# Peptides against a protein of PDB entry 5LHZ, part 24

Target 1, 78 residues: chain A of PDB entry 5LHZ
Amino acid sequence: QLLKSVFVKNVGWATQLTSGAVWVQFNDGSQLVVQAGVSSISYTSPNGQTTRYGENEKLPDYIKQKLQCLSSILLMFS

## One batch from the design tools (peptide; aimed at target 1 Q16 V34 Q35 L75)

Design b2_p19_5_s4 (made by RFdiffusion4, then SolubleMPNN; from b2_p19_5, 11 letters changed)
Fold by OpenDDE base, seed 1:
Structure b2_p19_5_s4 (fold): chain B 78 residues (1-78), chain A 19 residues (1-19)
Amino acid sequence: as target 1 above (78 residues)
Amino acid sequence: DPLIQEIRQLLQELQQKLS
């Protein structure tokens, strides 16, 4: 169900899934799954625990940082 | 790269929506 993967230096890998979701594998072993039209994100910690956050839930700072970092880096490739 | 653009857009949307 993988379409394409992009290497992001100092961050990890971002992969587009056939579902339309984006799967990010960070260097620290954590993972994020996000998808347009879905007001929730899935975070998997390095220990393998997965937490899903809805749009009305406050995201932990470390997750916000991951999103901000990734978006900033991707801007440099545009 | 369309994939990069899509990922960037998704992240920006989520950053604004969920933060």
Scores: peptide ipSAE 0.133, ipTM 0.649, DockQ to the pose 0.108
OpenDDE base, seeds 2, 3, 4, 5: peptide ipSAE 0.132, 0.121, 0.088, 0.090; ipTM 0.643, 0.626, 0.577, 0.581; seed 2 fails the geometry check

Design b2_p19_6 (made by RFdiffusion4)
Pose (drawn by RFdiffusion4):
Structure b2_p19_6 (pose): chain A 78 residues (1-78), chain P 19 residues (1-19)
Amino acid sequence: as target 1 above (78 residues)
Amino acid sequence: SDDKELLESIRDKIRDLNS
């Protein structure tokens, strides 16, 4: 289920799963899960609360920031 | 929207990573 986990300083951990998903554990206690075949993203706050967002929803600013950092993480993997 | 375009870009990058 898990592949190699990569540590990115000043950001947190990024992990790829066998399902084609990426799970990011940020240093602020939040988590983000995305998957290539799924049209939704999963965000977990530092307090353990989980919220799923769809592609057609306006996302909160901090979700977008984490998605940008994730994009940069995926870019450095090439 | 910009948010949708960001999510599509990320899914493309994940598909490339899975290749």

Design b2_p19_6_s1 (made by RFdiffusion4, then SolubleMPNN; from b2_p19_6, 10 letters changed)
Fold by OpenDDE base, seed 2:
Structure b2_p19_6_s1 (fold): chain B 78 residues (1-78), chain A 19 residues (1-19)
Amino acid sequence: as target 1 above (78 residues)
Amino acid sequence: SSDAQLLQEIRELLKQLNS
């Protein structure tokens, strides 16, 4: 379930879920889901392909960029 | 690694958000 949705200029929409996860829908059509207590992140590409990335693997640059953006978003939520 | 640190930062912020 959705708890709170916020429009983020030049990024897209960020939604806090009742599960404790944060779901970002980027303007490029990609999506990112992160959750405390879960060791992996979920990225969905614009074509709908979903990939999970663990904490011990090398992240693609575009994922790191979106995570940096997410960090700023989370600070806004707080 | 820097990637791991980034993920840890995200998780920590999420914990604070949900506390």
Scores: peptide ipSAE 0.652, ipTM 0.907, DockQ to the pose 0.895
OpenDDE base, seeds 1, 3, 4, 5: peptide ipSAE 0.651, 0.650, 0.651, 0.537; ipTM 0.907, 0.906, 0.907, 0.864

Design b2_p19_6_s2 (made by RFdiffusion4, then SolubleMPNN; from b2_p19_6, 9 letters changed)
Fold by OpenDDE base, seed 3:
Structure b2_p19_6_s2 (fold): chain B 78 residues (1-78), chain A 19 residues (1-19)
Amino acid sequence: as target 1 above (78 residues)
Amino acid sequence: SSDAELLKEIRSLLEKLNS
């Protein structure tokens, strides 16, 4: 279930879920889902492919860029 | 690694949000 949805200028939509997860839908059609207590994040590309990334693996630059945006979004929610 | 620290930062912020 959705708890709160916020429009983020030049980024997309960010939604806080009752599960404790945050779901970001970027303008390019990609998505990120992060959840407290889980060591991996979920990225869905615009074509619908989903990949999970953990702490001990090299992240693609485009993922890192979106994660930086996510960090800023989480600060906005606080 | 910088990637690991980024993920940890995100999780930390999320935990604070849910507290």
Scores: peptide ipSAE 0.638, ipTM 0.903, DockQ to the pose 0.874
OpenDDE base, seeds 1, 2, 4, 5: peptide ipSAE 0.638, 0.638, 0.636, 0.638; ipTM 0.903, 0.903, 0.902, 0.903; seed 1 fails the geometry check

Design b2_p19_6_s3 (made by RFdiffusion4, then SolubleMPNN; from b2_p19_6, 8 letters changed)
Fold by OpenDDE base, seed 5:
Structure b2_p19_6_s3 (fold): chain B 78 residues (1-78), chain A 19 residues (1-19)
Amino acid sequence: as target 1 above (78 residues)
Amino acid sequence: SSDRELLEQIRELLKQLNS
């Protein structure tokens, strides 16, 4: 279930789920899902391919950029 | 690593959000 959704200028939409996860829908069509207590993140590319990245994996630069954006979004929710 | 630090930062913020 959705708790609340926030529009983020030049980024897209960020939604807080009742599960504790945060779901970001970027303007480029990609998606990012993160959740506390889960050791991996979920990234879905615009073509629909979903990849999970663990905490010990090297992250692609474009993922790191989106995660940096996400950190700002999380501060926005708080 | 910087990647791990970034993920840890995200998780900490999530914990704060869900507290």
Scores: peptide ipSAE 0.701, ipTM 0.922, DockQ to the pose 0.848
OpenDDE base, seeds 1, 2, 3, 4: peptide ipSAE 0.701, 0.699, 0.701, 0.700; ipTM 0.922, 0.922, 0.922, 0.922; seed 3 fails the geometry check

Design b2_p19_6_s4 (made by RFdiffusion4, then SolubleMPNN; from b2_p19_6, 10 letters changed)
Fold by OpenDDE base, seed 5:
Structure b2_p19_6_s4 (fold): chain B 78 residues (1-78), chain A 19 residues (1-19)
Amino acid sequence: as target 1 above (78 residues)
Amino acid sequence: SEDSQLLKEIRELLKKLNS
């Protein structure tokens, strides 16, 4: 269930879940889900394809950009 | 690596958020 959701200008919506996960719905239709205690992140492209990335993988630049955005959001939540 | 450091940062921020 949802704990809180915030609107981020020019980014989209970010939601903190009671599970400890953070779910970002980007304006381009993509999504990121990250969760404490889980070593991988979940990215869903605008076409609905979901890919999980581990901590030792080489990340696509567009994923890194969105993760950097996520870092800023997480700082805002705390 | 730079990528692993980014993910590490995310994890640390999540830990703080859920504390």
Scores: peptide ipSAE 0.610, ipTM 0.894, DockQ to the pose 0.828
OpenDDE base, seeds 1, 2, 3, 4: peptide ipSAE 0.611, 0.609, 0.608, 0.608; ipTM 0.895, 0.894, 0.893, 0.894; seed 1 fails the geometry check

Design b2_p19_7 (made by RFdiffusion4)
Pose (drawn by RFdiffusion4):
Structure b2_p19_7 (pose): chain A 78 residues (1-78), chain P 19 residues (1-19)
Amino acid sequence: as target 1 above (78 residues)
Amino acid sequence: SLSESRTQLHEKVQHFLES
C-alpha cells in the first residue's frame, strides 16, 4: 500500500501509495490526500478533523497553499 | 508508470488550484 516516503525540510513528509494516491503529512500537524482518479481531496486538520472537498468547491486559502506546496513537491520528483 | 502517475497527480492538483 505504501511506496517510498520522502522527507522535504520545512514542509513535511510526502508518500505515494499503490493506489496512485499521494499522502502528505505537514509539520503543522495537518494531512492532505489526493488521488489521480478521484475528483476530491481529503484534508485533515491538526486536531484530527477530516474534511473532503470537491473540485467544484471554493477551497479555503490554507488548503490552496498546501496544494501549491504539494504541486512543488510533485514537480521536484522529475 | 510511476512518472506518468506523478504527472496525473500534478495536473489534478493544478485543477484544484484553479477552483

Design b2_p19_7_s1 (made by RFdiffusion4, then SolubleMPNN; from b2_p19_7, 8 letters changed)
Fold by OpenDDE base, seed 1:
Structure b2_p19_7_s1 (fold): chain B 78 residues (1-78), chain A 19 residues (1-19)
Amino acid sequence: as target 1 above (78 residues)
Amino acid sequence: SQSETLKKLLEKVQSFLSS
């Protein structure tokens, strides 16, 4: 269930879920989901392939960039 | 609370970024 959804210029849409997750739908068609209480993050590429990354895993640079963006969004929601 | 959740999410994301 959606709690709050905001448009972020040059990024896409960011949504807070009642589950404790934040879901970002990027303009490039990719998606990122982070959820409280879950040790991994979920990235879905524009082609629909979903990959989960662990906390100690080396992330691709493009994922890091999206996470940095997400960090800024989380601060915005606060 | 949602504020606490957001804080936890931020900490999580920062942890991933520091890996």
Scores: peptide ipSAE 0.700, ipTM 0.921, DockQ to the pose 0.781
OpenDDE base, seeds 2, 3, 4, 5: peptide ipSAE 0.698, 0.700, 0.700, 0.700; ipTM 0.921, 0.921, 0.921, 0.921

Design b2_p19_7_s2 (made by RFdiffusion4, then SolubleMPNN; from b2_p19_7, 8 letters changed)
Fold by OpenDDE base, seed 1:
Structure b2_p19_7_s2 (fold): chain B 78 residues (1-78), chain A 19 residues (1-19)
Amino acid sequence: as target 1 above (78 residues)
Amino acid sequence: SQSETLQKLLEKVQSFLKS
């Protein structure tokens, strides 16, 4: 269930879920889901392919960039 | 609470960024 959705300039839409997840839909068509209590993050590329990453994995730079953005978004929600 | 959840998410994201 959706808790709150906000438009983020130059990023896209970010949604808090009652489940404890934050779901970002980026302008480039990619998506990122981070969920409390889950050890991995979910990234969906613009072509619709979903990949899960563990926190000890080396992440692609473009994923790190989106995570950095997500960090800022989380601060916005707080 | 949602604020606690957000803090947990923030810490998680920061952890991923350090990988």
Scores: peptide ipSAE 0.703, ipTM 0.921, DockQ to the pose 0.821
OpenDDE base, seeds 2, 3, 4, 5: peptide ipSAE 0.701, 0.700, 0.702, 0.701; ipTM 0.921, 0.921, 0.921, 0.921

Design b2_p19_7_s3 (made by RFdiffusion4, then SolubleMPNN; from b2_p19_7, 10 letters changed)
Fold by OpenDDE base, seed 1:
Structure b2_p19_7_s3 (fold): chain B 78 residues (1-78), chain A 19 residues (1-19)
Amino acid sequence: as target 1 above (78 residues)
Amino acid sequence: SQQETLQKLLEKVESFLKS
């Protein structure tokens, strides 16, 4: 269930879920889901391929860029 | 609370960024 959805200029849409997750739908067609209490994050590429990354795993730079964006979004929700 | 959850998410994301 959706709790709150916000449009983020030059980024896309960010949604808080009642589950405690945040779901970002980026303008480039990719998606990112992060949830507290889960050891991994979920990234879906524009082609629909989903990959889960662990906390200690070295991330691709493009993922880090999206996570940096997510940090800003989380602060927006607060 | 949702605010506490957001804080946990922020900390988690920051942790990922340090990897």
Scores: peptide ipSAE 0.702, ipTM 0.923, DockQ to the pose 0.861
OpenDDE base, seeds 2, 3, 4, 5: peptide ipSAE 0.702, 0.701, 0.700, 0.702; ipTM 0.923, 0.923, 0.923, 0.923

Design b2_p19_7_s4 (made by RFdiffusion4, then SolubleMPNN; from b2_p19_7, 10 letters changed)
Fold by OpenDDE base, seed 2:
Structure b2_p19_7_s4 (fold): chain B 78 residues (1-78), chain A 19 residues (1-19)
Amino acid sequence: as target 1 above (78 residues)
Amino acid sequence: SQEETIQKLLEKVESFLKS
């Protein structure tokens, strides 16, 4: 279930889920999901390909950029 | 609580960024 969806200017939409996850739908068509209690993050590229990354895994720069954006979003939810 | 969850997510994301 969706708890709250907020529009983030120049980014897209960010949604809190009852599962303890935050789902970001970026303007470029990509998506990012982070969830409490889960050791990985999920990224879906604009073409629909989904990849999960572990915490100790080296991340692509474009993923890090979006995670940095997510950090700012999480602060807005707090 | 949801606030606790958000804080955990924030810490998690920051951890990922340092990997």
Scores: peptide ipSAE 0.705, ipTM 0.925, DockQ to the pose 0.832
OpenDDE base, seeds 1, 3, 4, 5: peptide ipSAE 0.703, 0.704, 0.703, 0.704; ipTM 0.924, 0.924, 0.924, 0.925

Design b2_p19_8 (made by RFdiffusion4)
Pose (drawn by RFdiffusion4):
Structure b2_p19_8 (pose): chain A 78 residues (1-78), chain P 19 residues (1-19)
Amino acid sequence: as target 1 above (78 residues)
Amino acid sequence: SWNMSHVEKVHEKVEHFLE
């Protein structure tokens, strides 16, 4: 289920799963899961609360920031 | 190791959320 986990200083951990998904554990206690075939993203707050967002929903600013950092992480993997 | 074909597909999906 898990592939190699990569540590990115000042951000956190990024991990690729066998399902094609990516799971990011940020240093602020939040988590983000995305998948290539799924039209939704999963965000978990530092307090353990999970919220799923769809592609057509306006996302909160901090979700977009984490998505941007995640885009940069995926870019450095090439 | 990381599957680069999946990385590319996930990256496109993440960019779609940043539109």

Design b2_p19_8_s1 (made by RFdiffusion4, then SolubleMPNN; from b2_p19_8, 10 letters changed)
Fold by OpenDDE base, seed 2:
Structure b2_p19_8_s1 (fold): chain B 78 residues (1-78), chain A 19 residues (1-19)
Amino acid sequence: as target 1 above (78 residues)
Amino acid sequence: EWDLSQVKAVLEKVQSFLK
């Protein structure tokens, strides 16, 4: 369930779910879901492929870039 | 409104992944 969606200019939409997870829908069509207490993050590519990444896993650069963007969003709304 | 405690928890996780 959704709590609140926030439009972020030049990024997309950031939504907090009732679970506490943050769901980002990027303008390029990709998505990122991060939740505390879960050992992995979820990334969905624009073509709909979903991949989960563990805490000690080597991340692709494009994932790191989106996580950095998410970090900035969370700092703005914390 | 956003749950700020959860925002902080998610932020910590994101920052952990970026280390």
Scores: peptide ipSAE 0.752, ipTM 0.943, DockQ to the pose 0.839
OpenDDE base, seeds 1, 3, 4, 5: peptide ipSAE 0.752, 0.752, 0.751, 0.751; ipTM 0.943, 0.943, 0.943, 0.943

Design b2_p19_8_s2 (made by RFdiffusion4, then SolubleMPNN; from b2_p19_8, 8 letters changed)
Fold by OpenDDE base, seed 3:
Structure b2_p19_8_s2 (fold): chain B 78 residues (1-78), chain A 19 residues (1-19)
Amino acid sequence: as target 1 above (78 residues)
Amino acid sequence: GWNQEQVKKVLEKVQKFLE
């Protein structure tokens, strides 16, 4: 269930779910879901393929970039 | 607005991924 969705200029939409997870829908069609208390993050590519990454896993650069973007979003709403 | 406690927790997690 959705709690609140916010439009973020030049990024896309960021939604906080009732679970506390943050779901970002990027303009390129990719998605990122991050939730506290879960050991992994979820990335969905524009073609719909979903991959989960662990905290200690080496991340692709494009994932790091999107996480940095998410960090910036979260700071905006903190 | 957003639940600030959860925002903080998610931010902390993201920051750890970016370490």
Scores: peptide ipSAE 0.780, ipTM 0.948, DockQ to the pose 0.823
OpenDDE base, seeds 1, 2, 4, 5: peptide ipSAE 0.779, 0.779, 0.778, 0.778; ipTM 0.948, 0.948, 0.948, 0.948

Design b2_p19_8_s3 (made by RFdiffusion4, then SolubleMPNN; from b2_p19_8, 12 letters changed)
Fold by OpenDDE base, seed 2:
Structure b2_p19_8_s3 (fold): chain B 78 residues (1-78), chain A 19 residues (1-19)
Amino acid sequence: as target 1 above (78 residues)
Amino acid sequence: PWDQQQLQAVLQKVQSFLE
């Protein structure tokens, strides 16, 4: 379930779920879900393909860019 | 607006992935 959704200009929508996870829906159609207590993050590409990345896994640059964006969002709303 | 405790936990995780 959704707890709170916030529109972020030039990024998309950022939502906190009741689980505590943060779900970002980017303007390019991709999505990112990050949750505490889970050893992986979830990325969904614009074509709908979902991939989970582990904590010790080398991330593609485009994923790092999305995470950096998420970091900025979290700092903004903390 | 958001649950701050969980927000901080998520932030820490994101930062770990960016190390």
Scores: peptide ipSAE 0.747, ipTM 0.937, DockQ to the pose 0.782
OpenDDE base, seeds 1, 3, 4, 5: peptide ipSAE 0.745, 0.746, 0.746, 0.746; ipTM 0.936, 0.937, 0.937, 0.937

Design b2_p19_8_s4 (made by RFdiffusion4, then SolubleMPNN; from b2_p19_8, 10 letters changed)
Fold by OpenDDE base, seed 2:
Structure b2_p19_8_s4 (fold): chain B 78 residues (1-78), chain A 19 residues (1-19)
Amino acid sequence: as target 1 above (78 residues)
Amino acid sequence: EWNQEQLQKVLEKVQSFLK
């Protein structure tokens, strides 16, 4: 269930779910879901393939870039 | 508007992944 969705210029949509998770829908069609208390993050590619990454796992650069973007979004709304 | 407590926790997780 959605709590609130915010349009972020040049990024896409950021939504906080009632669970506390943050769901970002990027303009390129990819998605990130990050939730506290869960050991992994979820990335969905534009073609719909979802991959989960653990905290100790080396991340692809494109994932790091998305996470950095998410970090900026979170700081914006804090 | 957004739940700030949860946002902070998510931020910390994101930052952890970026380290």
Scores: peptide ipSAE 0.764, ipTM 0.943, DockQ to the pose 0.853
OpenDDE base, seeds 1, 3, 4, 5: peptide ipSAE 0.763, 0.763, 0.762, 0.763; ipTM 0.943, 0.943, 0.943, 0.943

## One batch from the design tools (peptide; aimed at target 1 V38 E55)

Design b2_p20_3 (made by RFdiffusion4)
Pose (drawn by RFdiffusion4):
Structure b2_p20_3 (pose): chain A 78 residues (1-78), chain P 20 residues (1-20)
Amino acid sequence: as target 1 above (78 residues)
Amino acid sequence: WNSTVAEQVKEKVELFLSNS
């Protein structure tokens, strides 16, 4: 289920799953899961609360920030 | 890390950012 986990200083951990998903554990306690075939993203706050967002929803600013950092992480993997 | 899957996931992330 898990592939190689990569540590990114000042950000956290990024992990690729066998399902084609990416799971990011940020240093602020939050988590983000995305999948290539799924039209939703999963965010978990530092307090353990999980919220799923759809592609057509206006996302909160911090979700977008984490998605940008994730985009940079995926870019450095090339 | 599978590079093709990583590109596909990047494109999906960019879609969320562009729709928001």

Design b2_p20_3_s1 (made by RFdiffusion4, then SolubleMPNN; from b2_p20_3, 10 letters changed)
Fold by OpenDDE base, seed 2:
Structure b2_p20_3_s1 (fold): chain B 78 residues (1-78), chain A 20 residues (1-20)
Amino acid sequence: as target 1 above (78 residues)
Amino acid sequence: WDQKVLQQVLEKVQKFLESS
């Protein structure tokens, strides 16, 4: 379930879930889910394909870019 | 937003970025 959803200009929507996750829906149609207590992150491409990445795994640059964006969002709202 | 959760998620994101 959703706790709070915020619109982030030039990025998309960021939502905190009751599960302890942050869910970002980017304007390009991609999505990130990062959840406290879970060792992996989830990326969904615009076509709906979802991939999970573990810590210490080499990430594609486009994933790193999204994570950097998420980092900025979290710093803004924390 | 719950600041504890946000901090935990932020730290996780930063770890992923640094460990990649």
Scores: peptide ipSAE 0.750, ipTM 0.939, DockQ to the pose 0.801
OpenDDE base, seeds 1, 3, 4, 5: peptide ipSAE 0.749, 0.749, 0.748, 0.749; ipTM 0.939, 0.939, 0.939, 0.939

Design b2_p20_3_s2 (made by RFdiffusion4, then SolubleMPNN; from b2_p20_3, 14 letters changed)
Fold by OpenDDE base, seed 1:
Structure b2_p20_3_s2 (fold): chain B 78 residues (1-78), chain A 20 residues (1-20)
Amino acid sequence: as target 1 above (78 residues)
Amino acid sequence: PDIEQLQAVLAKVQSFLEKS
């Protein structure tokens, strides 16, 4: 379930779930889900393919960019 | 609890960025 959804200009929608996870739906059609206590993050590409990345895994640059964006969003909420 | 969870997610995101 959803706790709160926020529209983020030039990014998309960021939603906090009751689980504590943060779900971002980017304007490019991709999605990112991050949750504390889980050793991986999930990324869904615009074509619907979902990939999980481990905490010590080398990330593609486009994933890093989206995580950096998420970091900025979370700082906005603080 | 909502803010605490957001802070935890932030910490995770920052960790991923630093370790990758």
Scores: peptide ipSAE 0.674, ipTM 0.904, DockQ to the pose 0.800
OpenDDE base, seeds 2, 3, 4, 5: peptide ipSAE 0.673, 0.673, 0.672, 0.672; ipTM 0.903, 0.903, 0.903, 0.903

Design b2_p20_3_s3 (made by RFdiffusion4, then SolubleMPNN; from b2_p20_3, 12 letters changed)
Fold by OpenDDE base, seed 2:
Structure b2_p20_3_s3 (fold): chain B 78 residues (1-78), chain A 20 residues (1-20)
Amino acid sequence: as target 1 above (78 residues)
Amino acid sequence: WDQETLQRVLEKVQRFLELS
């Protein structure tokens, strides 16, 4: 269930879910779902393929870039 | 947005970036 969706210029949409997760839908069609208290993060590619990554797992650079973008979004809203 | 939730998510994101 959605709480609130916010449009982020040059990024896409960021939504807070009732679960506590933040769901980002990037303009390139990719998605991130990050929820505190869960050991992994979820990335969905534009083709719909979803991959979960653990905390100590080496992340692909494109994932790191998305996470850095999310970090910036969260800092703006906090 | 709920600030407590956002802060927790932010900390998680930063941790993932640091540990990756």
Scores: peptide ipSAE 0.749, ipTM 0.938, DockQ to the pose 0.874
OpenDDE base, seeds 1, 3, 4, 5: peptide ipSAE 0.749, 0.749, 0.748, 0.749; ipTM 0.938, 0.938, 0.938, 0.938

Design b2_p20_3_s4 (made by RFdiffusion4, then SolubleMPNN; from b2_p20_3, 12 letters changed)
Fold by OpenDDE base, seed 5:
Structure b2_p20_3_s4 (fold): chain B 78 residues (1-78), chain A 20 residues (1-20)
Amino acid sequence: as target 1 above (78 residues)
Amino acid sequence: INQEQAQAVLKKVQSFLEKS
């Protein structure tokens, strides 16, 4: 299911999945999975708890920070 | 990550941030 992984300094690893999703494994142990065409994003905390957030849902600040980080990563491939 | 895939996910991420 993995296409390729990219190491991002001071962030962690970003992986492209065959599904079309991007999977980020942050250095703090948290994870994000985002895929186009899916109305939610998946966040996994360092303790392994996974939460899905809808596109109109108010996000915790720490999630916004992770998403902003992901945005920066994605711009590297633009 | 290829450009097309990056752009698609980027748009989604931006949407989430803007709507939150």
Scores: peptide ipSAE 0.689, ipTM 0.922, DockQ to the pose 0.838
OpenDDE base, seeds 1, 2, 3, 4: peptide ipSAE 0.688, 0.687, 0.688, 0.688; ipTM 0.922, 0.922, 0.922, 0.922

Design b2_p20_4 (made by RFdiffusion4)
Pose (drawn by RFdiffusion4):
Structure b2_p20_4 (pose): chain A 78 residues (1-78), chain P 20 residues (1-20)
Amino acid sequence: as target 1 above (78 residues)
Amino acid sequence: SISETLRQQLLERISKFLSA
């Protein structure tokens, strides 16, 4: 289920899963899960609360920030 | 390591959230 986990200083951990998903554990206690075949993203706050967002929803600013950092992480993997 | 195709697909999927 898990592949190599990569540590990114000042950000947190990024992990690829066998399902094609990426799970990011940020240093602020939040988590983000995305998947290539799924049209939704999963965000977990530091308090353990999970919220799923769809592609057509306006996302909160901090979700977009984390998605940008994730995009940079995926970019460095090339 | 992540495949190039999978990486690109994930970036394209994330772009849909950032553009909404």

Design b2_p20_4_s1 (made by RFdiffusion4, then SolubleMPNN; from b2_p20_4, 8 letters changed)
Fold by OpenDDE base, seed 1:
Structure b2_p20_4_s1 (fold): chain B 78 residues (1-78), chain A 20 residues (1-20)
Amino acid sequence: as target 1 above (78 residues)
Amino acid sequence: DISPELRQKLLEKIQRFLDA
């Protein structure tokens, strides 16, 4: 279930889920889900392909950039 | 709203991924 959604200008929407996850829907059509207590993150490309990454994997730079963006977004939530 | 505790957990998790 959704708890709160925040519109982020020039980025997209960020939504807090009851699961303890934050779900970001980027303007480019990609999505990122980061959930507390889970050892992986989920990235969905604009074409709908979903990939899960472990914390010890070296991520593609474009995903790192989106994660960094998410960190900034998290600071916007009250 | 995101609790301070949850926010911190998420931020630290993200940082681990960025540092890998």
Scores: peptide ipSAE 0.765, ipTM 0.941, DockQ to the pose 0.810
OpenDDE base, seeds 2, 3, 4, 5: peptide ipSAE 0.765, 0.764, 0.763, 0.765; ipTM 0.941, 0.941, 0.941, 0.941

Design b2_p20_4_s2 (made by RFdiffusion4, then SolubleMPNN; from b2_p20_4 with T5S Q9A R13K S15Q S19N)
Fold by OpenDDE base, seed 5:
Structure b2_p20_4_s2 (fold): chain B 78 residues (1-78), chain A 20 residues (1-20)
Amino acid sequence: as target 1 above (78 residues)
Amino acid sequence: SISESLRQALLEKIQKFLNA
């Protein structure tokens, strides 16, 4: 299911999946999965708790920051 | 490599979440 992984300095690893998702493994131990065609995102906290958020939900700022980081990563993907 | 269509789809999705 993995297509390619990119190391991002001071962030972690970002992996493209065959599903049309991008999976980010942050240095702080958290994870974020965003998938095309799916109306929710998946966030896993460093303690391993996973939460799905809908696109109409107000996100915590720390997750917004990670999403913004992911946007930057997506612009770097070749 | 990530396709441009996929990249754009993901970017737009993220923007929706950021603006909610």
Scores: peptide ipSAE 0.738, ipTM 0.934, DockQ to the pose 0.810
OpenDDE base, seeds 1, 2, 3, 4: peptide ipSAE 0.738, 0.737, 0.737, 0.737; ipTM 0.934, 0.933, 0.933, 0.933

